Peptides against a protein of PDB entry 6FRK. Designs and how they scored, part 4

Target 1, 411 residues: chain A of PDB entry 6FRK
Amino acid sequence: NEEVLNAMLKEVCTALLEADVNIKLVKQLRENVKSAIDLEEMASGLNKRKMIQHAVFKELVKLVDPGVKAWTPTKGKQNVIMFVGLQGSGKTTTCSKLAYYYQRKGWKTCLICADTFRAGAFDQLKQNATKARIPFYGSYTEMDPVIIASEGVEKFKNENFEIIIVDTSGRHKQEDSLFEEMLQVANAIQPDNIVYVMDASIGQACEAQAKAFKDKVDVASVIVTKLDGHAKGGGALSAVAATKSPIIFIGTGEHIDDFEPFKTQPFISKLLGMGDIEGLIDKVNELKLDDNEALIEKLKHGQFTLRDMYEQFQNIMKMGPFSQILGMIPGFGTDFMSKGNEQESMARLKKLMTIMDSMNDQELDSTDGAKVFSKQPGRIQRVARGSGVSTRDVQELLTQYTKFAQMVKKM

## One batch from the design tools (peptide; made by RFdiffusion4, then SolubleMPNN)

Design b2_p24_1_s3
Fold by OpenDDE base, seed 2:
Structure b2_p24_1_s3 (fold): chain B 411 residues (1-411), chain A 24 residues (1-24)
Amino acid sequence: as target 1 above (411 residues)
Amino acid sequence: SLDEQVKLFQHYLEAIKKLEELKK
C-alpha cells in the first residue's frame, strides 16, 4: 500500500513540476498528502487513486488560499486601484480588461496612464480605452508619474468616479529605481488596492518576481495573465505563497472579454488536467445552445443525417474556437488542434454548410444521404451548381458525412 | 486529414453526451 501511494504521488509530483509548480511547494504538498491519507482507509477497498487525487486537490486548494479575504470595491465610493508589474506581464492590457469588466457591471470606471517610461504607453491606453468607451487620463508632456497619477486621481474623484484604475510603468528588470517610483506613486494617491500582474508563462521565476514586488510595495491582490493554453498556471501558486495575497482575476486570451474572476476549483481542476466542467457548463449556458436531447437519442440509435451534421456544425461555429472547448473537457488534451488550423477549420465548416444549403429535405433527412446521391447522380450536379462549387466538393462532403455516420453507428 | 476530422468530431459528440449527463 505504501509503495502504491509513493508511485502515485511521484506521478502527481511530476505533473505539478511540469505545470511550473515550485519544487518546494511540491515537496510540501507531498508531505501534507502523506499525512492526510489514512492507510487503514486505503486498505478497506476504496479506490486508492480517487482518494489520492482528492487529497492532492484539497492541498492545492489550500495553496491558492492565502487566508486573506480579497478586497472588493464599494458601490458609491471612489475606489483607487493601482496596478504594478514588469514590462511584458500584460499589465496595461489587464487594466483595460478590468475597467471594461466593471463598466459592463454598471460601475462608473476610468483609466489613468502613469507610465512615463515607455514611449507610446499613453497612446496604447487611449486606444484601448476609446475602443471600450472608458474615460481616460494621461499626459504627453509630464514626465513625473507621481504628478500624472495625483492629478488624474483628483480629477476623477471630483467627477464622482467609482473605479479609478492607475497603470504604472514597468521595467524589464527588477530595478530599485522602479520600486522607488512605485512607492512614491502609492504614497501620493493612497490606493485602496494594489494589484500585482504576473505573466504565467515565466514559470519558476514567478516566486522570485512576486517576492521582489511584495517586499517593496503593499501588494494586496494578484492577477495572472496568459492562461490561454500555453501556461498551466503552476506559477500562480508561487505568486500566492510569496505575496500572501489572493488571485482576484485571470486573463485567458488577447480579447478584452478574455478576463474572468478567479475561481479556485476550476483553476485547480485545469492545473491537474481534469478539465473545467463548471466553466464548460457556464459557457454552454451562455451560448444558449439548442437542446441536445434529440441529438443524444439519435446517437443512441446510431442515426445521423446530413441535417444532424449541419446542426452540429452550426453549434460548433457558435461555440467559437473548438480547441478551447475540448481543453475544458476531462481527458481531452489541448494538443488536438494547433491554434493555426482553427481559422481554416471554421472556413471549411462554413463551406460545407453552404453546400448543404443547396440540398433538399429528402437529401438532408435521409438516414443514408450518400446512397440517395449515389442512386441519382443528377442530385450532385444540382447541389454543385446551386452552391457554386465543383461536383468533387460535393462528393468530398458526402464522403465526410459517410465516415461520420459510420463513426456514430459505432458509438 | 479526414480521419483526424472524424476523430475530432467523435470527441465533440462524446463531449456533448457527457455535458447532457452532467445536466441530469
Scores: peptide ipSAE 0.268, ipTM 0.868, DockQ to the pose 0.219
Fold by OpenDDE base, seed 1:
Structure b2_p24_1_s3 (fold): chain B 411 residues (1-411), chain A 24 residues (1-24)
Amino acid sequence: as target 1 above (411 residues)
Amino acid sequence: SLDEQVKLFQHYLEAIKKLEELKK
């Protein structure tokens, strides 16, 4: 029994290390799991695997919980949120994502650019804010971030903004002068919350970086970025351990809406490769995807039209990057789509849909759309001309459709 | 590849089917 336990724990520890969980945390977890498991209960024929998995899950939940209640903004109050983090952590993008999140929830939200160190920082913030229709403040002439932050906060307080987000210059671990600047900004604006933005892709370096920030600035919240299926999220546990601060949001992609409140249970489930069915259901419900009942009935009968393909491509596009959807489904690993392929895949879907927009109802609703085109080749030429593509592009679409329809018939 | 796309789309459809089963 002890040998079986040790073997299973070794497998779990290996998987956690591969998920970028800090070696010290993995070791601690292993000891905690061993202490929590009653070997006598394991002897009674209970599913040893389930018991170990449950114990591991419980210990991971404890590791992501700092025991401190997350700060939340107060409605009708002026909430100042200061962002801190390394250059390249996605901090500036995350400021815009958080602002957009609160704006969509009906909060009066604004952005302040207090990054005077990076050339074009204000232009980048302005571009993101303008696209999202978020009010912003910054300066092209003022070089003191304290002045910019103070003036911006005062302005937006006077205008009764509820969420005032301050983006600061990205820092490096070795730049004490930049930490002093950050402290001066914090002292001047008296933020209600200081958010540390961490890149999950830095793996084992997460602990050391998070600690370096916490040692210099009173970090109260963490946002983890680049959780787009490739980062297994183990670095998030290191950030919590080092900062003793809760994760409040996660960034799950490059789009402004690739941002969600942190949920402990779904996150740990995903980290263990169990998927996130709840998050998938929530995401599907938020997207108001068309009633899939009609689709499911068609699939049961092996029916699949060009219109059905179009509608599903439209749904995939609404859901965002397909890798994110797959990564939420139990048994579907995130490894299925490389990062570089998502934008290309979306562009390809859009191109295919544009071709299909030039098809008529007879072509779209046929149970064998490819046969309709094969019987009357003039249809291919019409669709090609209508969509501004080659006849070859239309033929490639029909080949793809045929393979999909054949797959559906085998389901 | 086209075969990879077909497999991916199959997994998507299976996922949607599973989601609808979970809503019931």
Scores: peptide ipSAE 0.284, ipTM 0.876, DockQ to the pose 0.220
Fold by OpenDDE base, seed 5:
Structure b2_p24_1_s3 (fold): chain B 411 residues (1-411), chain A 24 residues (1-24)
Amino acid sequence: as target 1 above (411 residues)
Amino acid sequence: SLDEQVKLFQHYLEAIKKLEELKK
């Protein structure tokens, strides 16, 4: 029984290491699981695998819990939230996502760009803020982040903003100058919360990075980004262990809506490859996905029109990163989604939809849309002119449609 | 590639089928 336990724990430990869980945490987890498992209960014919999985799940839940209550903003007060993190962590994008999250919840929210180091930082923030209709502050001429942060915080306090988010300079490396600047900004604005933003894709480096920030600034919250990629999020455990601070949100993609409150149970379930049925249900309900009964009935009969393809592309665009939704479904491995740039994929879908917007109902509703176009080549030229694309682009769309329709017939 | 897109779309449709099964 001990040999079987050790073999199964070795398999789980390997999977956790492949999920970027720190080797020290994996060793500790292995010892804790061994101590928690009653070998006598394992002998009684209980599914040994399920018992070990449950014990591992419980220990991972403990590793994600720092034992500290997450900071929450107070309604009707001015809450100053300072963001810190390395360049490329997704910090600036995450500031906009958090601002948008609170704005959608009815908070009077604003953004301050105190990043004077990165060229175009203010333009990027301004672009994101303008798209989301979030008030913003920054400077093209002021180089002192303390001045910008102080002036911006004062301005928005005087205007009775409830959520005041301050983005700071991210550096490529842990530099003493970065930490000194962060301390000067923090001392000047006296934030109610300091949020460390961490990229999940840095793997085993998560612990060292998170510790370096916690040792210099009073990190009270963690946000983990890039959980849409191949990163299984094991680095998040290292961030919690190093900062002793709760994960409050996760970034799940490039879109402003690809941002959600952190939930422990779904996260650990996903980390173990068990899927996230609860998160899937919540996401489906949030997206108000249309009734797909009619689509399923068509698919059962091997029917698929250009209109059906158009409607599914609309649904995919509404769902955002469908890769994340697939990753929530049990049995759909994350490995099937190639590292396609989600923005490029969405731009491609939008281009295809724009071509189909120039098609007529006869073309869209035909059971063999490609044959309709092949019989009358003048239709291709009309659609190409109407959508401002080449005849080749229309032919490529029809080729794609034909392959999709053939796939549906085999389903 | 186009074949990768077809596979991705197949997985999407399979996911939609699975979601509808979970609603029942």
Scores: peptide ipSAE 0.259, ipTM 0.866, DockQ to the pose 0.300
Fold by OpenDDE base, seed 4:
Structure b2_p24_1_s3 (fold): chain B 411 residues (1-411), chain A 24 residues (1-24)
Amino acid sequence: as target 1 above (411 residues)
Amino acid sequence: SLDEQVKLFQHYLEAIKKLEELKK
């Protein structure tokens, strides 16, 4: 039993290390799991694997809980939120996502760009804020971030904003000058919350970076970015351990809506590759994908039309990046599509849908759409002309459809 | 590749099937 336990723990530890969990945390977790498992209960014929998984899950839940209540904004008050983090962490994008989140919840929200170091920082913030209709402040001429932050905070306080988000300068590396600047800004604006933004994709560097920020700045909250399938999020555990601060939100993609309140259970489930069934159900319900019953019935009968393909492509496009959807499903790995392949895949789906928009109901609703086109080649030419594509593009679509229909017949 | 896309789409359909099973 001890050998079996050690073997299973070795597999779990390997998986956690591959998920970018810090080696020290993995060691501690291993010892805690060993101490929590009663070997006598393991002997009683209980599913040893489930027992170990549950013990691991429980210990991971403890690791993401810093024992400190997350700061929350107070309604009817002016809440100043200062963002800190390295350049490339997604800090600026996350400021906009958080602002948009609160705005959608009915909070009077604004953004301040106090990044004077990076050329075009204010333009980027302005573009994002304008797209989301979020009020913003910044300067093209002022070089002192303390002045910009102070003036912006004062302006928006006077205008009775409830959520005032201040984006600060990042650096490529940890530099003393960055921390001095952050301290000067923090002292000037007296933020109610300081949010550390961490990129989950930096792996084992998460602990050292999070610690360096916490040692210099009074970080009270953590936001983890780039949880879009490449990063398994193990670095988030390191950030919590180092900062002793709760994760309040996660960034799950590049879109302004790819931002969610942190939930411990779904996060740990995803980290362990168990998927997020609850989040998937919620997301599917939000997308009003109610007509899946009719699809499932067709799939059971091995029926798949061009219209069915169109409808599913439309659903995939509504759901966002396919990798995110797959990453929520138990047993589907997050590594299925690289980021670069997602945009290309969406563009391809859109092109295919545009071709199908030139098809008629007889072509779309045929149980053998490819045969309809093969019997009357003039249909291919009509569709090609109607959609502004080559006859080859239409033939490629029909080939793809045929392969999908054959796959469905085998399901 | 086209075969990779078919596999991906299969996984999607399997996922949708599983989702509907979980709603029951």
Scores: peptide ipSAE 0.258, ipTM 0.863, DockQ to the pose 0.262

## One batch from the design tools (peptide; made by RFdiffusion4, then SolubleMPNN)

Design b2_p27_2_s2
Fold by OpenDDE base, seed 1:
Structure b2_p27_2_s2 (fold): chain B 411 residues (1-411), chain A 27 residues (1-27)
Amino acid sequence: as target 1 above (411 residues)
Amino acid sequence: MELSDVELLAILLGLKLTLEKKKEKLE
């Protein structure tokens, strides 16, 4: 029994290391799991694999819990949120995502650009803020981030803003000067919350970076970015361990909507390759297939047209990264998308849609679209010419459609 | 096994249909 336990724990530890979990945390987890597993219960014929998986899950949940309640903004008050983090962490984008998140919830939100170091930082923030219709402040002439932050906070306090987000410089080369600047800004504006933004893709470096920030600045919250990529999220555990601060949100893509409140259980389930069934249900509900009663009725009858496929491609393109959606399906880990960047999948869908844009209503609305094209091969050539693709590309689309229509008929 | 975009769509639609059928049974 002990040999079996040790073998299974070795597999789990390997998988956690491959998920960028810090080696020290993996060792601690292994010891904690060994201490939590009653060998006598393992003898009782229970599925040893499920028992170990459950023990691992419980210990991972503990590693994500810093034992500190997350700060939450108070409604009807002025809440100043200062962002800190390295350049390239996604900090500026995350400021906009957080502002947009609160704005959508009916909070009066604004953005302040106190990054005077990066050329075009204010223009980038202004562009993002304008696109999201979020009020913003910054300067093209003031070089002191303390002055900009102070003036911006005062302005938005006087205008009764509830959420005041301050973006700071993410300097790489002069760590000490960055931390001094951050401390000066923090002292001047007296933020209610300091958010450390961490890139999950840095893997094992997450602990050292998170510790460096915590040792210099009173980090109270963590946001983890780039969880849409190859980052399995193990770095998030390192950030919590180093900062002793809760993860409050995660960034799940490049879009302003690719931002969600951190949920411990779904995150750990995904980290273990168990999927996120709850998140998958939520994403499927976001498709608003209910808004198309006619489509639902067609699908119930096993009817599926090229137009129906086109409309569903448009809906899927709104759901965000395919890698995330697949990662929510139990048994479909991130490894299933290893060959294609999300951009390639989106480009492929756009290509298919462009081909369908060259089809006529008779072709699009046929319940047997493939048969329409097979009976009149000249249609394939017309569509190929109209969309600027090869006849092979059109045939490939029709093959995919046929495969999908057959799946719908079996549902 | 790489899921095609079409296979992903099929999974999502199948899940949605299953949820709708369950909802209809609860109503």
Scores: peptide ipSAE 0.028, ipTM 0.600, DockQ to the pose 0.076
Fold by OpenDDE base, seed 4:
Structure b2_p27_2_s2 (fold): chain B 411 residues (1-411), chain A 27 residues (1-27)
Amino acid sequence: as target 1 above (411 residues)
Amino acid sequence: MELSDVELLAILLGLKLTLEKKKEKLE
């Protein structure tokens, strides 16, 4: 039994190391799991694998919990949020994502660019802010980030903004001059929250980087970026351990809406390759699919139309990137869809929808749409001309519909 | 351009989860 336990723990430890979990944390987890597993319960015929997985899951949840409550903004107050992090961490993009998140929640939100080190930092922030219709402040002439941050914070306080986000300079390396600048900015603006932005793709370097920031600046929150890439997110555990600060949000793509509140359980489930079924259910529920009752009744009767397929394509497009959706499914790694494949997948869906937009109600609402087109080939030619595609593309759509309808009937 | 079997499966899984969640709300 102990040999089997040690073998299984070795596999789990290997998988965690491959997920960029810090070796010290993996060792500690292994010891904690061994201490938490009752060997007598393992002898009683319980599924040893499930027991170990549960113990590992529980210990990983503890590693993500810093034991500190996350800061939350107070409604009707002026909340100053300072961002810190290396260049390339996604800090500037994350400032815009957080601002957009709060704006969509009905907060009076603004952005300040106090990055004077990077050429075009203010232009990038301005572009992102303008696209999201978020008020912004910065300077093309002022080189002191303390002055820009102070003036911007004062301006937006006087204008009764509730969320004031300050983006600071990022450098490629941890430099003492960067930390001194960050301290000067922090002292001048007295932020209610300091957010460290970390790139998950740096893997084993996450601990050292996060520690270097925490040792110099009073980091109170962590945001992890680039979790849509090859990074399994194990570096996030290192960030929490080093900063003793909670992860509050994650960046899940390049779009301004590719941003979500951090949830411990889904994150650990994904890290273990168990997927995030709960997060997928939540995304499905957020779609407020009122017409789903009619669809459910049709499905119960074994009916599935081209319109029903069109609606499913709309739904999946609203759920976000295919890579994220697949990454929520157990057994589908995040690597299954490269970023290139995602754009191609979305383009394919849009093309299929464009073809269906050229169909009439009789074609869309037929219980056997493929048969309607097979009986009257002139419909294929009409739809092809209407959508600007080949007759072959329409035939391929009908083939996909038939396959889809057959799969739906088996559900 | 045909959807891959994986893309189709993802769409179907989303549908299944929607159906299951609605069933749970009705129970």
Scores: peptide ipSAE 0.112, ipTM 0.694, DockQ to the pose 0.178
Fold by OpenDDE base, seed 3:
Structure b2_p27_2_s2 (fold): chain B 411 residues (1-411), chain A 27 residues (1-27)
Amino acid sequence: as target 1 above (411 residues)
Amino acid sequence: MELSDVELLAILLGLKLTLEKKKEKLE
């Protein structure tokens, strides 16, 4: 029993290390799991594997729970949220994502760019804010982030904004000058919440980075970014351990909508490669795919058209990054999509949709779209010319459609 | 093996159908 436990714990520890979980945390987890498992209960014929997995899961849940309640904004009050983090952490993008999240929930939200160090920081924020229709403040001439932050906070307080997000300067390294600037900004604006933004892709460096920020600034919340990539999120455990602050949101892609409230159970399930069926269900439900009873009925009858495929591509594009969707499916690890492949996959889908936009209703609504094109090859040439693609690209689309329609018939 | 966009779509549709069938059984 002890040998089996040790072997399974070795596998789990290896997987956690491969997920960028800090070596110290992995060691601690191993000891905690050993102490939590009653070897006598393991002898009683219980599924030893399930017991160990449950114990590991339970200990990982504890590692992401700092025992501190997450700060939440108060409705009808002015809530100042200061963002801190290194350059390249996704901080500026995350500010926009958070602002958009609250705006969509009916909060009066605004953005302040207090990043005076990075050239074009204000232009980037302005571009993101304008696209999302979020009010913003910043300066092209003021170089003191304290002045910008203070003026912006005052302005938006006077305008009765409920969510006031302040983006600060990030440095490439943990520089004392950065921490001094952050402290000066924090003292001036007196934020209700300080959010540390961490890039999950930095792996084992997450602990040291998170600690350095917490030691200088009163970090109360963590946002983890780039969980759409190769980062399995093990660094998030290190951030919680170092900051003793809850993860409040995660960034799951580059799009402004690729942002979700942190959920412990789905996150740990993903970290362990168990997938996130619940999150997948939630995402599928958010798509209001239920409104297409007609599609479901067609699928039940093994009918699938190019239009049905087009609608499904639109739905998938709304679900967010393909890597995230795949990572929610049990047995599909995050390794199935290389970082470059997601933008390429989205570009491919958009290309396929553009080709279908040049098809007529007869072609789109045919139960055998490929046969319609095979009978009249001139249709391929028309669609190719209309969409600005090669005849080969149209043939490739039809090949993909045929494969899909065959899969639907087997369902 | 990289899933094609089509294979991913098929998996998602299969999951949806499975969820609906489960919902119908709970009602």
Scores: peptide ipSAE 0.024, ipTM 0.578, DockQ to the pose 0.073
Fold by OpenDDE base, seed 2:
Order: C-alpha cells, then structure tokens, then sequence
Structure b2_p27_2_s2 (fold): chain B 411 residues (1-411), chain A 27 residues (1-27)
C-alpha cells in the first residue's frame, strides 16, 4: 500500500512540477497528502487513486488560499485600484480588461496611464480605452508619474467615478528606481487596492518576482495572465505563497472579454487535468439559449434535425474558442488541439452552416434529413449550387449529420 | 471537411449540459 501511494504521489509531483508549481510547495504538498491519507482506509478496498486525487485536490486548494479575504470595491464609493508588475506581464491589457469587466456590471469606471517610461504607453491605453468606451486620463508631456496619477485620481474623484484604475510603469528587471517610483505613486494616490499582475508563463521565476514586489509595495491582490497558452498556472500558487494575497482575476486570452473572476475549484481542477465542468456550465448559461422546450422534447424522443444541428453549431461558435471548450472537458488536455486546428475547426463549422443556409424548411426540419436527400438526389445538386460547393461537400455534411444524430440518440 | 470525433464530442457535451440544466429548472 505504501509503495502504491509513493508511486502515485511521484506521478502527481512530476505533473505539478511540469505545471510550474514551485519545488518547495510540491514537497510540502507531498508531506501534507501523506499525513492526510489514512492508510487503513486505503486497505479496505476503496479506490486508492480517487482518495489520493481528492487529498491532492484539498491540499492544492489550501495552497491557493492565503487566508485573507479578497478586496472588493464598494458601490457608490470612489475605489482607487493601482496596478503594478513587470513589463510584458500583460499589466496594461489587464487594466483595460478589469475596467471593461466593471463597466459591463454598471460601475462608473475610468483608466489612468501613469506609465511615463515606455514610449507609446499612453497611446496604447487610449486605444484600448476608446475601443471599450472607457474614460481615460494621461499626458504626452508630463514625465512625473506621481503628478499624472494624482491629477487623474483627483479629476475622476471630482467626477464621481466608482472605479479608478491606475496603470504604472513596468520594467524588464527588478530595479530599485522602479519600486521607489511605485511607492511614491502609492503614497500620493492612497489606493484602496494594489494589484500585482503576473505572467503565468515565467514558471519558476513567479515566486522570486512576486516576493520582490511584496517586499517593496503593499500588494493586496494578484491577477494571473497568459493562461491561454502552454502555461498550466502552477506559478499562480507561488505568487499566492509569496505575496500572501488572493488571486482575484485571471486572463484567459487576448480579447478584452478573456477575463474572469478567479475560482479556486475550477482552477485546481484544470491544473490537475480534470477539466472545468463548472466553467463550461457557466459558459452555456451565459449563452441565454432560448428555453426551447420543443428541443428537449424532440431529444427525449430521439428526434434530431439538420436545423437542430445548425443551432448547436451556432451555440458552440458563441461559447468562444473551441480549444478552450475542449480544455474544460475532463480527460482532454489543453494540448489536444493546436492553435492552428482551432481556426480550421471554426472555418469547417462556418462552411457546414453555409451549406445548410441553402436548404429548405422541409430538408432542415425532417427527422431523417439524410433520407430526404437520398430519395431525391436532385436536392443535393440544388444545395451544392446554392452554396457554391461540390455535391461531395453536401454529402459529407449529410454524413456528419447522420453521425451526430446517432450520437444524440445514445445520450 | 469532416468534424473530428473530439469536435463532435465537445458539441454533444455542450448539448448534454444544456439539457441537464434545463431539467433542473423544470424540477
């Protein structure tokens, strides 16, 4: 029993190290899991694998919990949020994502560019803010970030803004001058929250960077970026351990909407390759799919039409990138579809929908669409001509429909 | 031009989750 436990713990520890979890945290986790597992209960024929997975999951949940309640903005008050982080961490993009998140929730939100070090920082922020219709402040002439931050905060306080986000200068390296500048800005504007933005792709460097920021500036929140890439998010655990601050949001892509509140359970599930069923359910709920009681009743009777398939393709296209949807399914790793395959998959779905746009209601609403086309082959030629595709492409669509309908009948 | 079995499975799982949630609202 101890040999089986040690073998399984070795596999889990290897997977966590490959996910950029800090070696000290992995060692601590291994010791905590060993102490939490009752070896006597493991002897009684319980699924040893499930027990170990559950123990690992519980200990990872503890590692991502700093024991400190996350700061939340107060409605009807002026909340000043200062962003700090290295250049290339996604800090400026994350400021815009957070501003847009609160704006969509009905908060009066604004952005301040206090980055005077990077050429074009204000133009980049202005471009992002204008696209999202977010009010912004900055200067092309003022070189002191303290002056810009103070003037911008005062302006937006006087205009009764509820969320005031301040973007600061990032540097490529930890420089004492950068931390002094950040401290001067923080002292001048007296932020209600200081957010450290961390790139998940920096791996084992996450702990040292997060600690360097916390030792100089009173970091109260963490945002982790670039979780859309090969970064498995293990560096997030290191950031929480070093800053003793909660992760409040995660960046999941390049789009302004690729930003979500941090949820512990889904994050740990994804880190372990167990998928994110809750996140998939939430995405399905956000689609506001019409309560088509008629579709449920059809499916209960094993009826599935070409129109029903068309509606499912529309729903998937609204859920976002197909790779992200697959990564939420248990047993499908994020690497199962290369980025190149995603654009091709979406192009295939759009092509199939374009073919169905040339079908008539009799063809779309038939309980056996393939049989309608097989009985009257002239329909295939009509649809092919109408869609600008080959008769073979229409036959391939009908084959896909038949396969899909057979799978739906097994549900 | 054929969808992979994985693509079809993802579509079906999305459908299943939609159906399960609708059942929970009707109960």
Amino acid sequence: as target 1 above (411 residues)
Amino acid sequence: MELSDVELLAILLGLKLTLEKKKEKLE
Scores: peptide ipSAE 0.108, ipTM 0.691, DockQ to the pose 0.184; fails the geometry check

